# Peptides against a protein of PDB entry 5KEZ, part 292

Target 1, 320 residues: chain A of PDB entry 5KEZ
Amino acid sequence: NVAIYNPFRPWWERYQPVSYKLCTRSGNEDEFRNMVTRCNNVGVRIYVDAVINHMCGNAVSAGTSSTCGSYFNPGSRDFPAVPYSGWDFNDGKCKTGSGDIENYNDATQVRDCRLTGLLDLALEKDYVRSKIAEYMNHLIDIGVAGFRLDASKHMWPGDIKAILDKLHNLNSNWFPAGSKPFIYQEVIDLGGEPIKSSDYFGNGRVTEFKYGAKLGTVIRKWNGEKMSYLKNWGEGWGFVPSDRALVFVDNHDNQRGHGAGGASILTFWDARLYKMAVGFMLAHPYGFTRVMSSYRWPRQFQNGNDVNDWVGPPNNNGVI

## One batch from the design tools (peptide; made by RFdiffusion4, then SolubleMPNN)

Design b2_p28_8_s4 (from b2_p28_8, 11 letters changed)
Fold by OpenDDE base, seed 2:
Structure b2_p28_8_s4 (fold): chain B 320 residues (1-320), chain A 28 residues (1-28)
Amino acid sequence: as target 1 above (320 residues)
Amino acid sequence: ALKVDGIEIGFGGTTKEPEHFIYVSRVP
């Protein structure tokens, strides 16, 4: 991914890929392979956060400022380490003046235009699908158990399916022969927009963002909410079917005081309430559960916003 | 029941049962 130095190595640089090489602030490919092997050997499975909707931001300077040193040029859409070129992006499909998503009520914009300037990959192209599949298959062959698909709302479900259909079975050194990768898709669906979580059920599980938002409100006793109302928690609260749901109390985005759920989201900053929420989630049978492992950072609020929400995990001069 | 660092959360029944209830208690 791109190496960002202003601010200094933020967490979100990880979501701006310039190649599919396994060189990041977390380590190199050999170290990753070693980690996966060690984890699998003790029954801990690895699921990779796969960023496949886009490459880096269009405004990032060309050069070799990346975690694996790969050259890239956003201006010319040149990512030779893949390789991608201008033919592999949706610039010509997006009809907005800015090239960015301007209206989330237009599903075509949401999927064909740039998410906050991030160069949008043309996932309709078999070439692009194959490059992504090769990346994911390399991970599968290393021994990962599945994937979180980042920014799935911004990809056509059929394009995702086409990629998934190219995936290998899981590594038989650790998984039964014929095992398929576990897939869950990040889709923010709180209602009110044309793109629905149900659009993606055919590909695997989806994130249920209503879960943390509503649970936070209940635990905080906001708006007259009561614990007794949780008697029909799950589908009864308008959530997706349990067998399609990936549930969580918070994630890296909404933990930073913005995003889906807003101020209702419980985090480690509210330790007691957060433990209650996480405990409830783990005890309740609804959905597939995900527990957040995070870190503290020096929050500085200005006009209601944390100006340090960019701070990444504990590191040694940028190296994790 | 599930114990999470000083908090115990338990269920009576399931969400499909009329007798379903949830309790939260503090534990050492």
Scores: peptide ipSAE 0.008, ipTM 0.423, DockQ to the pose 0.029
Fold by OpenDDE base, seed 5:
Structure b2_p28_8_s4 (fold): chain B 320 residues (1-320), chain A 28 residues (1-28)
Amino acid sequence: as target 1 above (320 residues)
Amino acid sequence: ALKVDGIEIGFGGTTKEPEHFIYVSRVP
């Protein structure tokens, strides 16, 4: 991914890929392989956050400022480490003036335009699909158990399916022969937009962001909500089917107090209420549960926004 | 990607979740 120095190595730089090399601030491929092996050997499975919708930001300077030193040029859409070129992006497909998503009520924009300047990959192209599949298959062959597909709402479900159809079975050293990767798709669907979580049910599970948002409201006793109202928790609250849901109290994004639940989201900053929420989630049968482990950072609120929401995990001069 | 007030701040990249965040899923 790109190495960002202003702010200094933010968490979100990881979501700006310039290659599919397994070489980041957290380690190299050998170290990753070693970790996966060690984890698998004790029954801990690894699921990779796969960023396949886009490459880095359009405005990032060309050069070798990347975690693995690979050259890239966003301006010319040149990512030789893949390789990608200008033919592999949706620049000509997006019809907005800025090239970015401007209207989330336009599903075509949401999927074909740049997410906040991030160069949008042409996932309809078999070449692009194959490069992504090769990346994911490399991970599968290393021994990962599955994937979180980042920014899934920004990809056409059919394109995702085409990629998934190219995937290998899981590594038989640790998984039964014929096992398929576990797929869960990040789709932010709180209602009111044309893209729905149900569009993606065919590819795997989807994130149910209503879960944390509503649970937070209930536990906080906002809007007259009561714990007794959780009697029909799950589908009764308008959530996706349990067998399609990945549920969580918070994630890395909404933990920072914005989007996909806003202030209702409970986090470790609200320790007592958070433990209640996590306890409830683990006790209740609805959905596939995900428990968050994160870190503290020096929050500084200005005009209701944490100006330090960029702060990444604890590190030693950028090295994790 | 984080969506704030209808604006998604997209950060793209290939990451290992444990590198940044540890998610513990309930294995059925």
Scores: peptide ipSAE 0.043, ipTM 0.422, DockQ to the pose 0.106; fails the geometry check
Fold by OpenDDE base, seed 3:
Structure b2_p28_8_s4 (fold): chain B 320 residues (1-320), chain A 28 residues (1-28)
Amino acid sequence: as target 1 above (320 residues)
Amino acid sequence: ALKVDGIEIGFGGTTKEPEHFIYVSRVP
């Protein structure tokens, strides 16, 4: 991915890929392979956060400022380490003046335009699908158990399916023959927008962002909410079917006030309430649960916003 | 401990790290 130095190595640089090389601030491919092997050998499975909707931001400077030293040029859409070129992006398909998503009530725009400047891949192209599948299959062959698909809301479900149909079975060294990768898709659906979580049920599980948002409100006792109202928690609250839901109290985005859920989202900053919420989530049978493991950073609020929300995990001069 | 509809959520830990973990149990 892009190595960002202003601010210094933020967490979000990981979501700006320039290649599919397993060479990042966390380590190289050999180290990753070693970790996956050691984890699998003791029954701990690895799921990869796969960034396949886009490459890096359109305004990032060209050069070799990347975690694996690969050259890239956002201006010309040149990513030779893949390789991608100008033919592999949706620049001509997006009809907005900026090239970015401007209206989330336009589903076509949400999927065909750039998410906050991130160069949008043309996932309708078999070439692009194949490059992504090769990346994911390499990970499967290493021994990962599945994937979180980042920014799934911004990809057409059919394009996702086409990629998933190219995937290998899981590595038989650790998984039963014929096992398929576990897929969960990040889709922010709080209602009111044309893109629905149900559009993605056919590809795997989806994130249920209503879960953390509503649970936070209840635990905080906001708006007259009571714990007794959790009697019909799950589908009774309008959530997606349990067998399609991946649930969580917070994630890296809304922990920083971004994404979905707003101020109701509970985080480790509110330790007691957070533990209550996580405990309830783990106790309740609804959905597949995910627990966040995070870190502290020096929060600095200006006009209600943390200006240090970019701060990445503990590191040694940018290396984790 | 937090009790919600037959589920009890409690906290445990060491003297140095109270509430290091949480426990979940079913209660009548």
Scores: peptide ipSAE 0.010, ipTM 0.485, DockQ to the pose 0.045
Fold by OpenDDE base, seed 1:
Structure b2_p28_8_s4 (fold): chain B 320 residues (1-320), chain A 28 residues (1-28)
Amino acid sequence: as target 1 above (320 residues)
Amino acid sequence: ALKVDGIEIGFGGTTKEPEHFIYVSRVP
């Protein structure tokens, strides 16, 4: 991914790829392979956050300022480490003046235009699909059990399916022969927009963002909410079918206080309430549960916003 | 991606692991 130095190495730089090389501040490929092997040997499975919708921001300076030293040029859409070129992006398909998504009520813009300047990959192209599948298959062959598909709302479900259809079976050293990767898709659907979580049910599970948002309000006793109201928790609260839901109390985005649940989201900063929420989630049968292990950062609130919400996970090993 | 006040803040990239560690219960 790109190396951002202002602010200094933020968490979100990891979501700006310039190659599919397994070389980031989290480690190199050998270290990753070692971790996957060790985890699998004790029954712990690894699921990779796969960023396949886009490459880095269009305004990032060209050069070799990346975690694996790969050259890239956003201006010319040149990512030779893949390789991608100008032919592999949706620049000509997006019809907005800015090239960015301008109207979230237009599903075509949401899927064909740049998400906040991030260069949008042409996932309709078999070449692009194959490059992504190659990346994911490499991970599967290493021994990962599945994937979180980042920014799935911004990809056409059919394009996702086409990629998934290219995936290998899981590594038979740890999984039964013929096992398929576990897929869950990040789709922020709180209602009110044309793209729905149900559009993606055919590809795997989807994130249910209503879960953490509503649970937060209940545990916080906001608006007169009571724990007793959770008697019909799950589909009874208007959530997606249990067999399609990936549920969580918080994620790395909404624990920072904005969007996809807002201030209702419980986090480790609210330790007691958070433990209650996580305990409830684990005890209740609805959905496939995910427990987050996050980190503390030096929060600095200005006008209600944490100006240090960019701070990434701890890293002191000198990895660029 | 994060949506704030109706605006989606997208962060896309390639990583070999999640930016935060995830425990998944009841594996398929």
Scores: peptide ipSAE 0.024, ipTM 0.427, DockQ to the pose 0.135; fails the geometry check

## One batch from the design tools (peptide; made by RFdiffusion4, then SolubleMPNN)

Design b2_p29_1_s1 (from b2_p29_1, 12 letters changed)
Fold by OpenDDE base, seed 4:
Structure b2_p29_1_s1 (fold): chain B 320 residues (1-320), chain A 29 residues (1-29)
Amino acid sequence: as target 1 above (320 residues)
Amino acid sequence: SAEEEKALFDAYRARYAKRAARLRAAFAA
């Protein structure tokens, strides 16, 4: 991915890929293989946060400022390490003046235009699908168990399906023969927008952001909410079907005050309430649960916003 | 460049701020 130094190596640089090389601040491919093997050998499965909607930002300078030193040129849409070229992006398909998503009530814009400048891959193209599948299959062959598909809301469900149809079975060294990768898709659906979580049920599980948002309000006793109201927690609260839901109390975005739930989201910063929320989540049968493991950073609030929300994980001069 | 990186950061912040606002609105609805 892009190596960003201003601010110094923010967490979100990881979501700006320039190649599909397994070479990042966290280590190289051999180290990744080693980790996956060690984890699998003790029954811990690995699920990769796969960024397949886009490449890096269009405004990033061309060069080799990347975690693996690969050359890239956002201006010309040149990512030779893949390779991608100008033919592999939705520049001509997006009809907005800026080239970015301007109206989230327009599903076509949401899926065909750039997410805040991030170069939007033309997932309608078999070539692009195949390159993504190749990346994911490489990971599958290494021994990962599945994927979180980042920014799934910004991809057409059919395009995702086409990619998933190209995926290998899981590595039989650790998984039963014929096992399929576990897929969960990041889709933020709190209502009010045209794209729905149900659009993606056919591809795998989806994130249920209503879960953390509503649970936060209940535990915080906001808006007159009571714990007793949790008796019909799950589908009874209008959440997606349990077998399609991936549930969580917080994620990296809303932990920083961004994304679904806003201030209602409970985080480790509110330790007592957070423990109650996580405990409840783990005890309740609704959905597939995900527990957040994060880190403390030097939060500095200005006008209600943390100016250090960019701070990445603990690192040694940029190396995690 | 530093300026470009700053621009990216600013865009990031704007993105999430707007997204958060939309989601809060949807949540409140």
Scores: peptide ipSAE 0.030, ipTM 0.330, DockQ to the pose 0.050; fails the geometry check
Fold by OpenDDE base, seed 2:
Structure b2_p29_1_s1 (fold): chain B 320 residues (1-320), chain A 29 residues (1-29)
Amino acid sequence: as target 1 above (320 residues)
Amino acid sequence: SAEEEKALFDAYRARYAKRAARLRAAFAA
């Protein structure tokens, strides 16, 4: 991915790829392979956060300022380490004046235009699908158990399906023969927009963002909400079917006030209420649960926003 | 109140423990 120095190595640089090389601040491919092996040997499975909707931001300067030194040129859409060229992006398909998503009520814009300036890959192309599949298959062959698909809302479900159809079975050294990768898709659906979580059920599980948002409201006792109302928690609250849901109290985005949930989201900053929420989530039989492991950073609020929301995990001069 | 919150948390923890035990038993086989 791109190496960002202003601000200094933010968490979000990880979501701006310039290649599919397994070479980042977390380590190189050999180290990753070793970690996966050690984890698998003790029954801990690895799921990769796969960024396949886009490459880096369109405004990033061309050069070799990347975690593995690969050259890239956002201006010309040149990513030779893949390789991608201008033919592999949706620049000509997006009809907005800016090239970015301007209206989230237009599903076509949401999927064909750039997410906050991130160069949008043309996932309709078999070439692009194949390059992504090759990346994911390499990880599968190393021994990962599945994937979180980042920014799935911004990809056509059919394109995702086409990629998934190219994937190998899981590594038989650790998984039963014929096992398929576990897929869960990040889709923000709180209602009110045309793209629905149900659009993605055919590909795997989907993140249920209503879960953390509503649970936070209830536990905080906002708007007259009561804990007793959680008796029918799950489908009874209009959430997706349990077998399609991945649930969580918070994630890295809404922990910083972004994405979905707003101020209702409970985080480790509200320790006692957060523990209640996590305890309830783990005890209640709904969805596949995900527990957040995060870190403290020096928050500085200005006009209701944390100006330090970019701060990444503890590191040694940029190396994790 | 803090006391009420503690009581609720303890109840959730207790339920989690039972669920966790069932899961451990299921996956140990």
Scores: peptide ipSAE 0.009, ipTM 0.369, DockQ to the pose 0.016; fails the geometry check
Fold by OpenDDE base, seed 3:
Structure b2_p29_1_s1 (fold): chain B 320 residues (1-320), chain A 29 residues (1-29)
Amino acid sequence: as target 1 above (320 residues)
Amino acid sequence: SAEEEKALFDAYRARYAKRAARLRAAFAA
């Protein structure tokens, strides 16, 4: 991915890929392979956050400022380490003035335009699908158990399906023969937009962002909410079917106040309430649960916004 | 409620827009 130095190595640089090389601040491919092997050997499975909707930001400077030293040029859409070129992006398909998503009520914009300036891959192209599948298959062959598909709302479900259909079975050294990768898709659907979580059920599980948002309001006792109202928690609250839901109290985005759920989201900063919410989530049978493991950073609020929400995990001069 | 969900989503979009602006600024650096 892109190595960002201003601010100094933010967490979000991870979501700006310039290649599919397994070489980042966390280590190289050999170290990753070693970790996956050691984890699998003790029954701990690895699920990779796969960033396949886009490459890095359109305004990032060209050069070799990347975690693996690969050259890239966002301006010309040149990513030779893949390789991708200008033919592999949706620039000509997006009709907005900025090239970014401007209206989330326009499903075409949401899927064909750039997410916050991130160069949007043309996933309709078999070439692009194949390059992504090769990346994911390499991970599968290493021994990962599945994937979180980042920014799934911004990809056409059919394009995702086409990629998933190219995937190998899981590594038989650790998984039963014929096992398929576990897929969960990040889809933010709180209602009010044309893209629905149900559009993605055919590809795997989806994130249920209503879960953390609603649970937060209940635990905080906002709007007269009571714990007793959780009697029909799950589908009774309008959530997706349990067998399609991945649930969580918070994630890395809304933990920083700029993700789905707003101020209702509970985090480790509200330790007591957070423990209550996580405890409830783990005890309740609805959905597949995900527990957040995070870190503290020096929050500094200005006009209601944390200006240090970019701060990445503890590191030694950029090395994790 | 539908109104609450809309409000939550609107808040998300508003905050995300601010993040987008910061990210674009960082991209140019």
Scores: peptide ipSAE 0.015, ipTM 0.381, DockQ to the pose 0.677
Fold by OpenDDE base, seed 1:
Order: sequence, then C-alpha cells, then structure tokens
Structure b2_p29_1_s1 (fold): chain B 320 residues (1-320), chain A 29 residues (1-29)
Amino acid sequence: as target 1 above (320 residues)
Amino acid sequence: SAEEEKALFDAYRARYAKRAARLRAAFAA
C-alpha cells in the first residue's frame, strides 16, 4: 500500500493499495505464510480483509513510496506491479464533476465513482476480475479460509459474484476437499439508501451495522430502552436473516465515531458497558460473531472531533 | 422504527462526510 507520512503512517493507508504483494507494516509474505500455517495447525482459521474495490487515492504523489517499494502513478492510473492502467478504472463511467461519489442516493455513483478519492477499479472487466481473483487465489492457496470484502457497497453484486466464481477451493491440507471460502461483505445499510444488504446475500454474509448501533442504545439505556427488550433480538428487531449476518459491537471505523452507528457504538473506551455488550453478543445465537481486538491511541478532541483518529496500531517498523 | 432508522442514517451521512473530507485532505498533503 501507499506509505503516507502526513499524518505519519495512519491506519487507513492500509486501505490504499498499489499492488497485491503481501508486504506491509504487518509483515512480509513469508511471515504471513508462517502465521497461516501455525494457525491452521491448531484449528484457528484466517480470513483476509480484501481491498478489491479500489487502489490508492487519486491525489497521492507518484513514485515508489509504498510498503513494498512498487512504483505507482495515481495521476495516470499506472500500477505496473499488478499491472493496472487507465483502462482498468471507472473514470469514464463516473459522471460527477469531482469524480467522487457526491450522492449516496444514486446507486450508480456509489458503485462507479471514487470513494473519497480512491481510484475506482472497473470490476466489470474480466481482466480486472481475473487480477483480483489471482490475488485472492494466492491467499487461498496459502491456506486462508475466506475473506472480508472491503467496501462491498461500492461494488456491483454481479461483479463480486464473477470474482468469487473464479476462486479456488480451500487448501485441502487443512480443509475438506471442495470447501469454499467464507465470504462476508462490508455493506453499511441503516436504511434510507437505495443499496440494500439484501442485494449482496447471494455472495455471502453481510455486515449488520444495526446490531452494534441498537445494542449500544439498549446497553446505554437510551430512550428508556431496557435489556429485557432484547428477548426477540435478531430478526425480530428488523435485522437481516441470521444466516446472512456478520455481527459485531464495534469496528475500526465506528470505534472512531465516523462509521455507521454514531455515538451509540460501544467500545473499549467504555469498558464496563462494552464488556456487557460483547458478552451478550457471544451468548446470543443471532448471526456470525466477530470480536474486536483493538488498541488505545492518544485521543485529542477538538470541536467534538478526535484529531488523532488517524493513529494506526502500535508498530516499530517504520522502514517499509 | 422508521424514524430511528432515519436518524441513524442521517447521523451516518453527516459523520461520513466529515471523514471523507479529512481523508481527501490527507491524500493531498
């Protein structure tokens, strides 16, 4: 991914790829293989947060300032390490003046325009689909069990399906022959937008962001809500079907107050209430559960916003 | 409820817009 130095190596640089090489501040490919092998050998499975909707920001300077040293040029859409060129992006499809998503009530903008300046890949092209599938298949062959598909809301479900159809079966060294990768898709659907979570049910599970938001309000006793109201928790609260739901109390985005859920989201900053929420989530049968493992950072609030919300995980690897 | 969902949606959009602006600024810096 792009190495960003202002601010200094933020968490979100990881979501600005310039290649599909497995070398980041988290480690190199050999270290990753080692981890996957060790985990699989003791029954712990790995799924990868796959960033396949886009490459890096359009305003990033060209050069070799990346975690694996690969050259890239956002201005010319040149990513030779893949390779991608100007033909592999949706610049010509996006009809907004900025090239970015401007109206989230327009599904075509949401899927064909740049998410916050991130260069939007033309996933309708078989070439692009194949390059992504090759990346994911490499991971499958290493021994991963599946994927979180980042920014799925910004991809056409059919394009995702086309990529998934190119995927290999899981590595038979650790998985039964014919096993398919576990897929869940990040889709933020709190209502009010044209894109729905149900649009993606055919590809795998989806994130249910109403879960953490609603649970937060209950645990916080907002609006007179009580835990006894959780008796019909799940579909009874209007959530997606249990077999399509990936549930969580918080994620990296809404932990910083930016993503879906707002101030209701419980985090480790509210330790007691957070433990209550996580305990309830793990005890209740609704959905596939995900537990957050995060870190503290030096929060600094200015005008109600944490100016240090960019701070990445603790790391002493400043070389790459 | 529909009203609650709308409130959550509105809050999400507002926060997302702020985040988007910050990210765009960071990309250019």
Scores: peptide ipSAE 0.013, ipTM 0.368, DockQ to the pose 0.697

